Peptides against a protein of PDB entry 6FRK. Designs and how they scored, part 224

Target 1, 411 residues: chain A of PDB entry 6FRK
Amino acid sequence: NEEVLNAMLKEVCTALLEADVNIKLVKQLRENVKSAIDLEEMASGLNKRKMIQHAVFKELVKLVDPGVKAWTPTKGKQNVIMFVGLQGSGKTTTCSKLAYYYQRKGWKTCLICADTFRAGAFDQLKQNATKARIPFYGSYTEMDPVIIASEGVEKFKNENFEIIIVDTSGRHKQEDSLFEEMLQVANAIQPDNIVYVMDASIGQACEAQAKAFKDKVDVASVIVTKLDGHAKGGGALSAVAATKSPIIFIGTGEHIDDFEPFKTQPFISKLLGMGDIEGLIDKVNELKLDDNEALIEKLKHGQFTLRDMYEQFQNIMKMGPFSQILGMIPGFGTDFMSKGNEQESMARLKKLMTIMDSMNDQELDSTDGAKVFSKQPGRIQRVARGSGVSTRDVQELLTQYTKFAQMVKKM

## One batch from the design tools (peptide; made by RFdiffusion4, then SolubleMPNN)

Design b2_p23_6_s2 (from b2_p23_6, 13 letters changed)
Fold by OpenDDE base, seed 3:
Structure b2_p23_6_s2 (fold): chain B 411 residues (1-411), chain A 23 residues (1-23)
Amino acid sequence: as target 1 above (411 residues)
Amino acid sequence: SDLVDTLENLLKLIEEYEKYLEE
């Protein structure tokens, strides 16, 4: 029994190391799992693999829990959020993502660019903020980040902004000059939250980087970026361990919507290759699928219309990048959607929706939409002309619909 | 085919989630 446990733990430890989990944390986890497993319970015929997986999962959950409640903004107050992190961490992009997240939730949100070191930092922030319709502040002439941050915070406080996000300078290395500048900015603006932005793709370097920031500034929150299909996210555990601060959000791509609240269970499930069913469920719930009770009832009755398919395509498009959705489904490996396939998949969905926009209510609401078109081929030609596509494209859509409708009838 | 398979899996996940909410 102990030999079997040690062999399984070795496999898990190897997988965690391959997931960029810090070697010290992997060693600690191994000892904690070994101490938590009752060898007598393993003898009683319980699935040894499931028991070890559960123990590993439980210890990983503890590693992402710093024992500190995440800071949350207070409604009707002026909440100053200062961002810190290295150049290339995705800090500036993450500021815009967080601002957009709060704006979509009805918070009066603004952005301040206090990055005077990077050429074009203010132009980048301004471009992102303008696209998202987020108010912004910065300077092309002021070189002191303390002055810019102070003036921007004062301006937006006077205008009764609720969320005031301050982007600071990054560096390529942990430099004393960077930390001194960050401290001066923090002292001047007195932020309610300091967010450390970490790139998950730096792997084993996450611990040392996160510790260096925590030792210099009062980091209270962590955001992990570049948790796209390539980053396994093991560095996030290192960031929590080093900063003793909760992960509050994750960045899952380059789009402004590629940003989600951190959830422990889904993240650990994804890290273990179990998929992110809970995150998919939550993303589905955030879509206010409450209007889908009627769709759900129809699906339970094996009814599926072209309109129901259209609504599902709208839901998928609202969930964000299709690669993220696929990466949340168990058994869909991250390899399935190269970045190129995502834009193509969204373009395909939009094309299918454009075809359906040329359909009438009788065609859309028929419980056998394909049969409506098969009985009257002139409908295919009408829809093709209306949507600017070939009759073949309409037939391909109807073929896809027929496959879905057959699946729903088997549910 | 991949889009169909994905939507099939999404529909199954929605159904499993509904069952979980009814429990």
Scores: peptide ipSAE 0.007, ipTM 0.360, DockQ to the pose 0.093
Fold by OpenDDE base, seed 2:
Structure b2_p23_6_s2 (fold): chain B 411 residues (1-411), chain A 23 residues (1-23)
Amino acid sequence: as target 1 above (411 residues)
Amino acid sequence: SDLVDTLENLLKLIEEYEKYLEE
């Protein structure tokens, strides 16, 4: 039992290190998991793998919990949010994503560019803000970020903005002059929240960078960027540990809507390669798939109709970008996350639904839809003519349905 | 094939999660 535990812990530790989790955190987790697992309970026939996975999951959840409640903006108040982070962290893009997120929720949001160090920083922010229809402030002539930030915050406070986001200069190195500038800006504008933006792709450097920012400015929140496909985001655990601040949002791509509130369980599940099961369930629940309880109940009874498949295709189409759904499913590799494959997959779904729209209630509601069509081949020809497809396309649909219905019966 | 595999994986996920919530 101890050998099996040690082997599984070695695999988990390797996977966490490959996911850029800090070696100190991985060691601590290994010790905590070993102390939490009762080897006697492992002898009683509990699935040793599940028990270890659960213990690992529980300890990872503790590592992303800083024990501090995340700051939340107050409706009808002026909330000043200052962004800090290195150049290339995605800070400027993340400012726009956060502003857009709050704007979509009915908050009066604005952006301030206090980056005077980077040539074209204001033009980039202005371009992003204009595209999203977000009010913005900045200067082409003022070189003091404290003046720009102070004037912009005062302006938008006087105009009764609820969310005032201040983007600051990012540098490539931890320079004392940058930290002094950030502290001067923070002291001048008195932000309600300071957000550290971290690139997940920097791996083991996340701890040292996050600590350097926290030691100079009162970081209260973390946003992790570049959690698209390649970075498992293990550096996020290091940022939480170093800043003692919660992750509030994650950036999942380049688009302005590739931004979501941080959820602990989905993140840990993805980190472990289990996929985003909770985010999938939350998306399924947000779709008011109340009809899914009835479907799940039918599936539990091994019943699956062509109508049930049609409803599932409708649900998948309602879930939005198919790439986001697929990325939530364990074992769907990054190749399925390509926008090209998403459009093709959605076109295939729509084609299948168009075929099913030409079916009658007897065909759709049959517990053995494939057998109904096999007994009366004239139905295939009717459906093919009705949907404007080949008889082969209808046969392919029925073959897919049969495979799915056989899987449901094995569940 | 990819869609069937997607639905298969979704169903497996739902089942694994239901089991996880029951445990």
Scores: peptide ipSAE 0.007, ipTM 0.327, DockQ to the pose 0.090
Fold by OpenDDE base, seed 5:
Structure b2_p23_6_s2 (fold): chain B 411 residues (1-411), chain A 23 residues (1-23)
Amino acid sequence: as target 1 above (411 residues)
Amino acid sequence: SDLVDTLENLLKLIEEYEKYLEE
């Protein structure tokens, strides 16, 4: 029994190391799991694998819980949130995602660019903020981040903003000068929360980086980025261990909506390859996909129109990145994330929808849409001209629709 | 349960559709 336990724990430890979990945490987890498993209960015929998985799951949940309550903004007050992190961590993009999240929740939100080191930092922030209709502040001429941050915070306090997000300079390396600048900014603006942004893709380096920030600045919250890629998220455990601060949000893609509140249970389930069924249910409920009963009934009857396809593309676009949704389904997570540039897939869907926007109701609602176009080639030319695409692009869409409609008929 | 099963079925359909788009 002990040999079987040790073999199974070795497999779990290997999988956790392959998920970028720090080797010290994996060793500690192995010892904690061994101490938590009663070998006598294992003899009683319980599925040894399930028992080990449950013990591992419980210990991983403890590793992502620092025992500290996450900071939350106070409604009707000015809440100053300062972002810190290395260059390339996704910090600037994450500032915009957090601002957009609070704006969608009905908070009066703004952004300040206090990154004077990176050329084009203010232009990037301005572009992101303008797209999301978020008020912003920054300078093209002021080089002191303390002045920019102070002026911006004062301006937005006077305008009664509730969420004031300050982006700071990220350096390529951990330099003492960076930490001194961050401390000067923090002392000047007196932030209510300091958020450390960490890239999950740096793997085993997550602990050392997170510790270096925590040792120099009063990090109170962590945001982990790039959890949409090959990063299995094990670096998040290292960030919590090093900072002793809760993960408050995760970045799950490049889109402004690829940002969600951190949930411990779903995250650990995904890390173990169990999927995120709870997060999937929450996303489905947020999308009000209950209206899809009519679609499901049509699909069950083997009926599929160009309009039904258009509505599905709208639903996919509302769900956000398809890769994220698939990554929440047990068994789909690993193989699907590897192939597609999410932006390319979304651009392709948008192009297909634009072609369908030039179709009429007779074409969209036909149970044999491809045959309607094949009988009257002038329809293809009309749609192509209306959507600004080639006749070939319309023919490719109709070919794709036909393949999909044939699949639905076989279900 | 039914909603999850529904979404899984929709996602499988989309997956198969994407494969057919790559061919």
Scores: peptide ipSAE 0.007, ipTM 0.314, DockQ to the pose 0.021
Fold by OpenDDE base, seed 4:
Structure b2_p23_6_s2 (fold): chain B 411 residues (1-411), chain A 23 residues (1-23)
Amino acid sequence: as target 1 above (411 residues)
Amino acid sequence: SDLVDTLENLLKLIEEYEKYLEE
């Protein structure tokens, strides 16, 4: 039993290291899992693999919990949020995403560009802010980030803004001058929250970077960027461990909408390659698909129509970037997360929906849609002509529907 | 195949959700 446990733990540890989890955390996890698993309970014929996976999952959940409650803005107060992080971490983009998130929630939100080090930093922020219709402040002439931050914060406080986001300079390397500048800005504006933005793709370097920031400024929150399926996010565990600060949001792409509140369970599931079932469920529930209960009830009864499939495709298209949905589904590889595959997948769904738009209610609402078409082949030709597709495309759709309907009947 | 796999995975997600709600 101990040999089997050690072999399985070795595989898990390898997978976690390949997911950019810090070697110290992997060692600690291994010890914690060994301590949590009763070897006697494993002898009773329980699925040893599931037990170990569950123990690993529980210990990973503990690693993303810093034991500190996340800061939340207070309604009717002027909340100053300072962003810190390296150049290329996605900090500036993340400022805009967070501002847009709060604006969509009905907060009076603004952005301040206190990045004087990068040429075009203010133009980049201005472009993002203008596109999102977010008020912004910055200077093309002022070179002191402390002055810009102070003036911008004062301006927006006087205008009764509720969320005041300050983007600071990022450098390519941890430089003492960067940390001194960040400390001076923090001291001048007295932020209610300091957010460290971390790129998930830097892997094993996350711990040292996160620690260097925390040692200089009072980081209270972490945002992890570039969780677009290429990075497994193991570095996020290192950031939490080093900063002792919660992850509050994740960036999941390049669009301003590719931003979501951090959820522990989905993140750990994704890290383990189990998919983000909870996040998919939450996204499905947030869509207020009133028809989801009726669909789930039909699915429970083994009923599935072409209309039910059409509604599911509409729902998938409404859930946002198909890459995010696919990345939440177990077994969809990282290759499906490419922008090319998303557009192609959406085009495929849209094509299938266009075929179904040429179907009649009898065809759509039949509990055996494939049989309706098989009994009257002229229906296939009508639908093909109506949708501008080949009869083969209609047959392929019906074949997919049949496979799915058979799966639902086995449920 | 990809669509069937997507739908199969959606169904698995629904099944896992139902199990999660029953737990």
Scores: peptide ipSAE 0.007, ipTM 0.333, DockQ to the pose 0.089

Design b2_p23_6_s3 (from b2_p23_6, 13 letters changed)
Fold by OpenDDE base, seed 1:
Structure b2_p23_6_s3 (fold): chain B 411 residues (1-411), chain A 23 residues (1-23)
Amino acid sequence: as target 1 above (411 residues)
Amino acid sequence: DDLTKTLLELLEKIEAFKKYLEE
């Protein structure tokens, strides 16, 4: 039993290390899991795998909990939020995402660009802010970030803004001059919250970087970016451990809407490859896919048409990046979320839909669409010509439909 | 929750379809 436990823990530890969880945290988790598992209870015929998974899950939940309540803005007050982080962390994009998040929640939100180091930083922020209709402040001529931040904060305080987000300079290296500048800005504007933005893709470097920021600046919140399908969430654990600060949001893509409040349980479930069922339900509910009830009812009756398949492809495309949806489904590995595979998968879906756009209602609404085409081969040639594809592509679609319709009939 | 069950069933079907697209 101890050998089985050690073997399973080794597998879990390997998976966590592959997910960029810091080696020290993995070692600590391993010891905590070993201490939490009663070997005598494991002997009683309980599903040893489920018990170990539950123990691992519970210990991971503890690792993402810093024991500190996350800062939240106060309604009707002026809340100054300062962003800090390295260049390329997604800090500037995250400022815009957070501003847009609060604006959509009915907060009077604004953005300040205090990045004087990067050429075009203000233009980038202005472009993002203008697209989102977020008020912004910055300068093309002022080079002191303290002056820009102070003037911008004062301006927006006088205009009774509730959320005042200040973007600071990001540098490629941990330079003492960057930390001094951040401290000067922080001292001048007296932020209510300092947010450290961390790129999850830096892997094992997350701990050292997060610690370097926390040791110099009073980081109170963490935002983890680039948690796209490829991004290993393990760096988030390192950030919490190093900063002792809660993760408040995650960035899940390049779009301004690819930003969500951090939820511990869904995040750990996703990290373990269990999916994010809650986030999927929330996302489906946001899309008002109420029309799915009719599809589900048909599917329960073993009926599946080419139109039903088309509508399902439309729904998948409306849900956003296919990779993100897949990564919310239990059993879809992170490898399915390759950016390359997503564009290719979406292109493939669009191609299939284009083929179906050349079908008639009789073909689309048939409970045996493949049989309609098999009985009249001239239909395949018509659809192929109409959609600009080969007859082979149409046959492949029909083969796909047939396999899926057979699966639906067996359900 | 009937909605959760329904979503899971849809997801299983989407998954089956995706596996099919990968083959």
Scores: peptide ipSAE 0.000, ipTM 0.311, DockQ to the pose 0.022; fails the geometry check
Fold by OpenDDE base, seed 5:
Structure b2_p23_6_s3 (fold): chain B 411 residues (1-411), chain A 23 residues (1-23)
Amino acid sequence: as target 1 above (411 residues)
Amino acid sequence: DDLTKTLLELLEKIEAFKKYLEE
């Protein structure tokens, strides 16, 4: 029995190491699991595999819980949130995602760009903020991040903003000058929360990086980015252990909506390859896919129009990255869609939708849209000119539609 | 073809999941 337990624990430890969980945490987890498993209960005929999985799950849940309550903004107050993190961590994009999240929740939110080191930092923030209709502040001429941060915070406090997010300079390397600049900014603006942004894809380096930030600045919250990719998220455990700070949000893609509150149970379930059924349910419910009773009825009757296809593409685009959705389904690993295929897939969908935007209601609502275009080739040329694509691209769309419509008829 | 197949498989899974939520 002990040999079987040790063999199974070795497999679990290997899988956790392959998930970028820190070697020290994996060793500690192995000891904790071995101590938590009653060998006498295993003798009673319970599935040894399920018991070990449950013990591993419980110990992983403890590793993501720092025992510290997450900071939350106070309604009707000015809450200053300072972002810190390395260059390439996704910090700047995450500032915009967090601002957009709070704006959608009815908070008066703004963004400040205090990154004077990176060329085009302010332009990038301005572009993201403008797209999301979020007020922003920054300078093209001021080089002191303390001045920019102080002026921006004062301005937005005077305008009664509730959420004031300050993006700081990231460096390529952990340099003392970066930490000194961060401390100067923090002392000047006196943030209510300091958020460390970490890239999950750096694997075993997560602990050392997170610790270096916590040792220099008073990190109170963690956001983990790039959980849409091949990163299984084991680095998040290292961030919590090193910072002793809760993960408050995760970044799950490149879109502004690819941002969600951190949930411990779904995250650990996904890390273990069990999927995220709860997160999938929440996403399906958020999409109000129930309003598609009319579509389900049409599909049951074998009816599928170009408009129905367009609406489905809109729904798919609202669901976010396919890799993320598939990665929530049990038994579908993140490897099922290579990273390169997702952006290309979304670009292809957008192109198809742009072609359909140049179609008329008669073409869109026809139960045999491909036949409408085949009978009058001039329609293909009109749509191609209207959407700025080739006649071949329109024919490829119609070929795809025909394949979909044939599948729906077989359902 | 692979994108179309993936989209169809995703739609089928979403529909199967809706049915599972309605049951």
Scores: peptide ipSAE 0.007, ipTM 0.301, DockQ to the pose 0.121
Fold by OpenDDE base, seed 4:
Structure b2_p23_6_s3 (fold): chain B 411 residues (1-411), chain A 23 residues (1-23)
Amino acid sequence: as target 1 above (411 residues)
Amino acid sequence: DDLTKTLLELLEKIEAFKKYLEE
């Protein structure tokens, strides 16, 4: 039993290391999981794998909890939020995402660009803010970030803004001069919250970077970016451990809407490759897929029609980007559909639906749609003409349907 | 067809997951 446990823990530890979880945290987790698993309960024939996964999940949830309540803005007050983090972390983009998030929730929100180090930082912020219709402040002439931040904060306080977000210089590496500048800005504007923005793709470097920031500035919140790529987000655990600060939001793409409040359970599930089942259920429920029960019941009975396939394609199209749906399903990584393949896949789905729009009710509602078409080949020609496609395209659709229907019958 | 393969793999994973939740 101990050998089996050690083998399974080795696989989990390898997967966590491949997910950029810090080696020290993985070692600690391994010992905590070993201590939490009663070897006697493992002898009782329970699914040993499920027990280990559950123990690992619980210990990972503890690692994301710093034991500190996240700061929240106060309605009707001026809340100053200062952003800190390295250049390339997605800090400037994240400022805009957070501003847009609060604006959509009915907060009077603004942005200040206090990045004087990077040429074009203000133009980039201005472009993003203008697209989102967010008020902004910055200077093309002032080189002191303290002056810009102070003037911008004062201006927006006087205009009764509720959320005042200050973007700062990130530089390329940890430099004492960066930390001194951050401290000077923080002292001048007296922020209610300091947000550290971390790129999830930096992997094992997350701990050292997060620690370096926390040792110099009073980081109170963490935002993790680039969780849409290959990064499974294991570095987020390192950031929480190093900063002792909660993750408040995550960035899940490049769009201004690719930003969500941090949820512990979905994040850990995704980190383990279990998918975001809760988020998938929530999205499915938001779509009012009322007919899901009827479909599930048909699928349980091995019944699958061309209409059922059409309705599934409609549901997929309503759910939005297919990549987001796939990323929520266990064992589908974000890489499964590159952005280019997604548009092509949606175009293919739309083409298939257009073919089915030329089918009649007898063809759509048949439990053996392929047999209906095989018995009367003239139906294929009718559908092909009606949809403006080749007879080959209709035959390919029917072949795909037959494969699906055979899988459903084996369910 | 990559789409068909993707959809089939999706269905298989959804089913495997349903079974995993029912156990």
Scores: peptide ipSAE 0.008, ipTM 0.323, DockQ to the pose 0.100
Fold by OpenDDE base, seed 2:
Structure b2_p23_6_s3 (fold): chain B 411 residues (1-411), chain A 23 residues (1-23)
Amino acid sequence: as target 1 above (411 residues)
Amino acid sequence: DDLTKTLLELLEKIEAFKKYLEE
């Protein structure tokens, strides 16, 4: 029994190391799991694998909990949020994502660019802020980040902003001058929260970087970026362990909407390859896909129209990046859609929808749409002309529909 | 459980459809 336990723990430890979990944390986890497993209960014929998985899950949940309550902004107050982190961590993009998140929730939100080191930092922030309709402050001429941050915070406080986000300079390396600058900015603006932004893709370097920031600046919150399908997220555990600060948000892609509040259970489930069923349910509920009950009933009866296909394409487009949706399903590897293939796939779906926009109700609502077009070939030419595509493109759509309708009939 | 099952079935259909769009 002990040999079987040790073999299974070795497999779990290997999987966690492959997920960029720090070697020290994996060793500690192994000891904690081994101490938490009742060997007597394992002898009683319980599923040893399930017990070990549950023990591992429980100990991972403890590792992402620093025992400190996350800071939350207060409605109707001025909340100053200072961002810190290395250059390339996604800090500037994350400032815009957080600002947009609060703006969409009805908070009066603004952005300040106090990055005077990077050429074009203010232009990048201005571009992102303008696209999202977020008020911004910065300078092309002022080189002191303390002056810019102080003036920007004062301006937006006087204008009764509720969320004031300050982006600071990053560096490629940990430099004493950078930490001194961050301390001077923090002392000048007196932030309510200091957010450390960490790139999940840096793997084993997460602990050393997070520790260096925490030792110099009073980091109170962590945001982990680049948790799109390639980063297994093990670095997040290292950040929490080093900073003793909670993860408050995660960045899950390149879009401004690829940003979500951190949830412990879904994150650990995803890290273990168990999928994020809860996040999938939440995402489906947010999309108001309740109207899919009628579609599911039709599909159960083997009925599938071109309109039903169009509605499915709309739902798919509303769900956002397919890679994220697939990465929420247990057993679907994140590698299934390369980033290049996703934009092409979305463009293909949009093209198919544009063809269907040129169809009439009789064509869309037919239980055998392909037969309607085959009986009257002039319909194909009409739809092709109306949508600005070739007759071949319409024929390919009808072929696609026919195969899908045949699959639905076999289900 | 019914919603989860329904979502999984929908996702399986979406995947089958994606594979079909790639062929």
Scores: peptide ipSAE 0.000, ipTM 0.284, DockQ to the pose 0.021

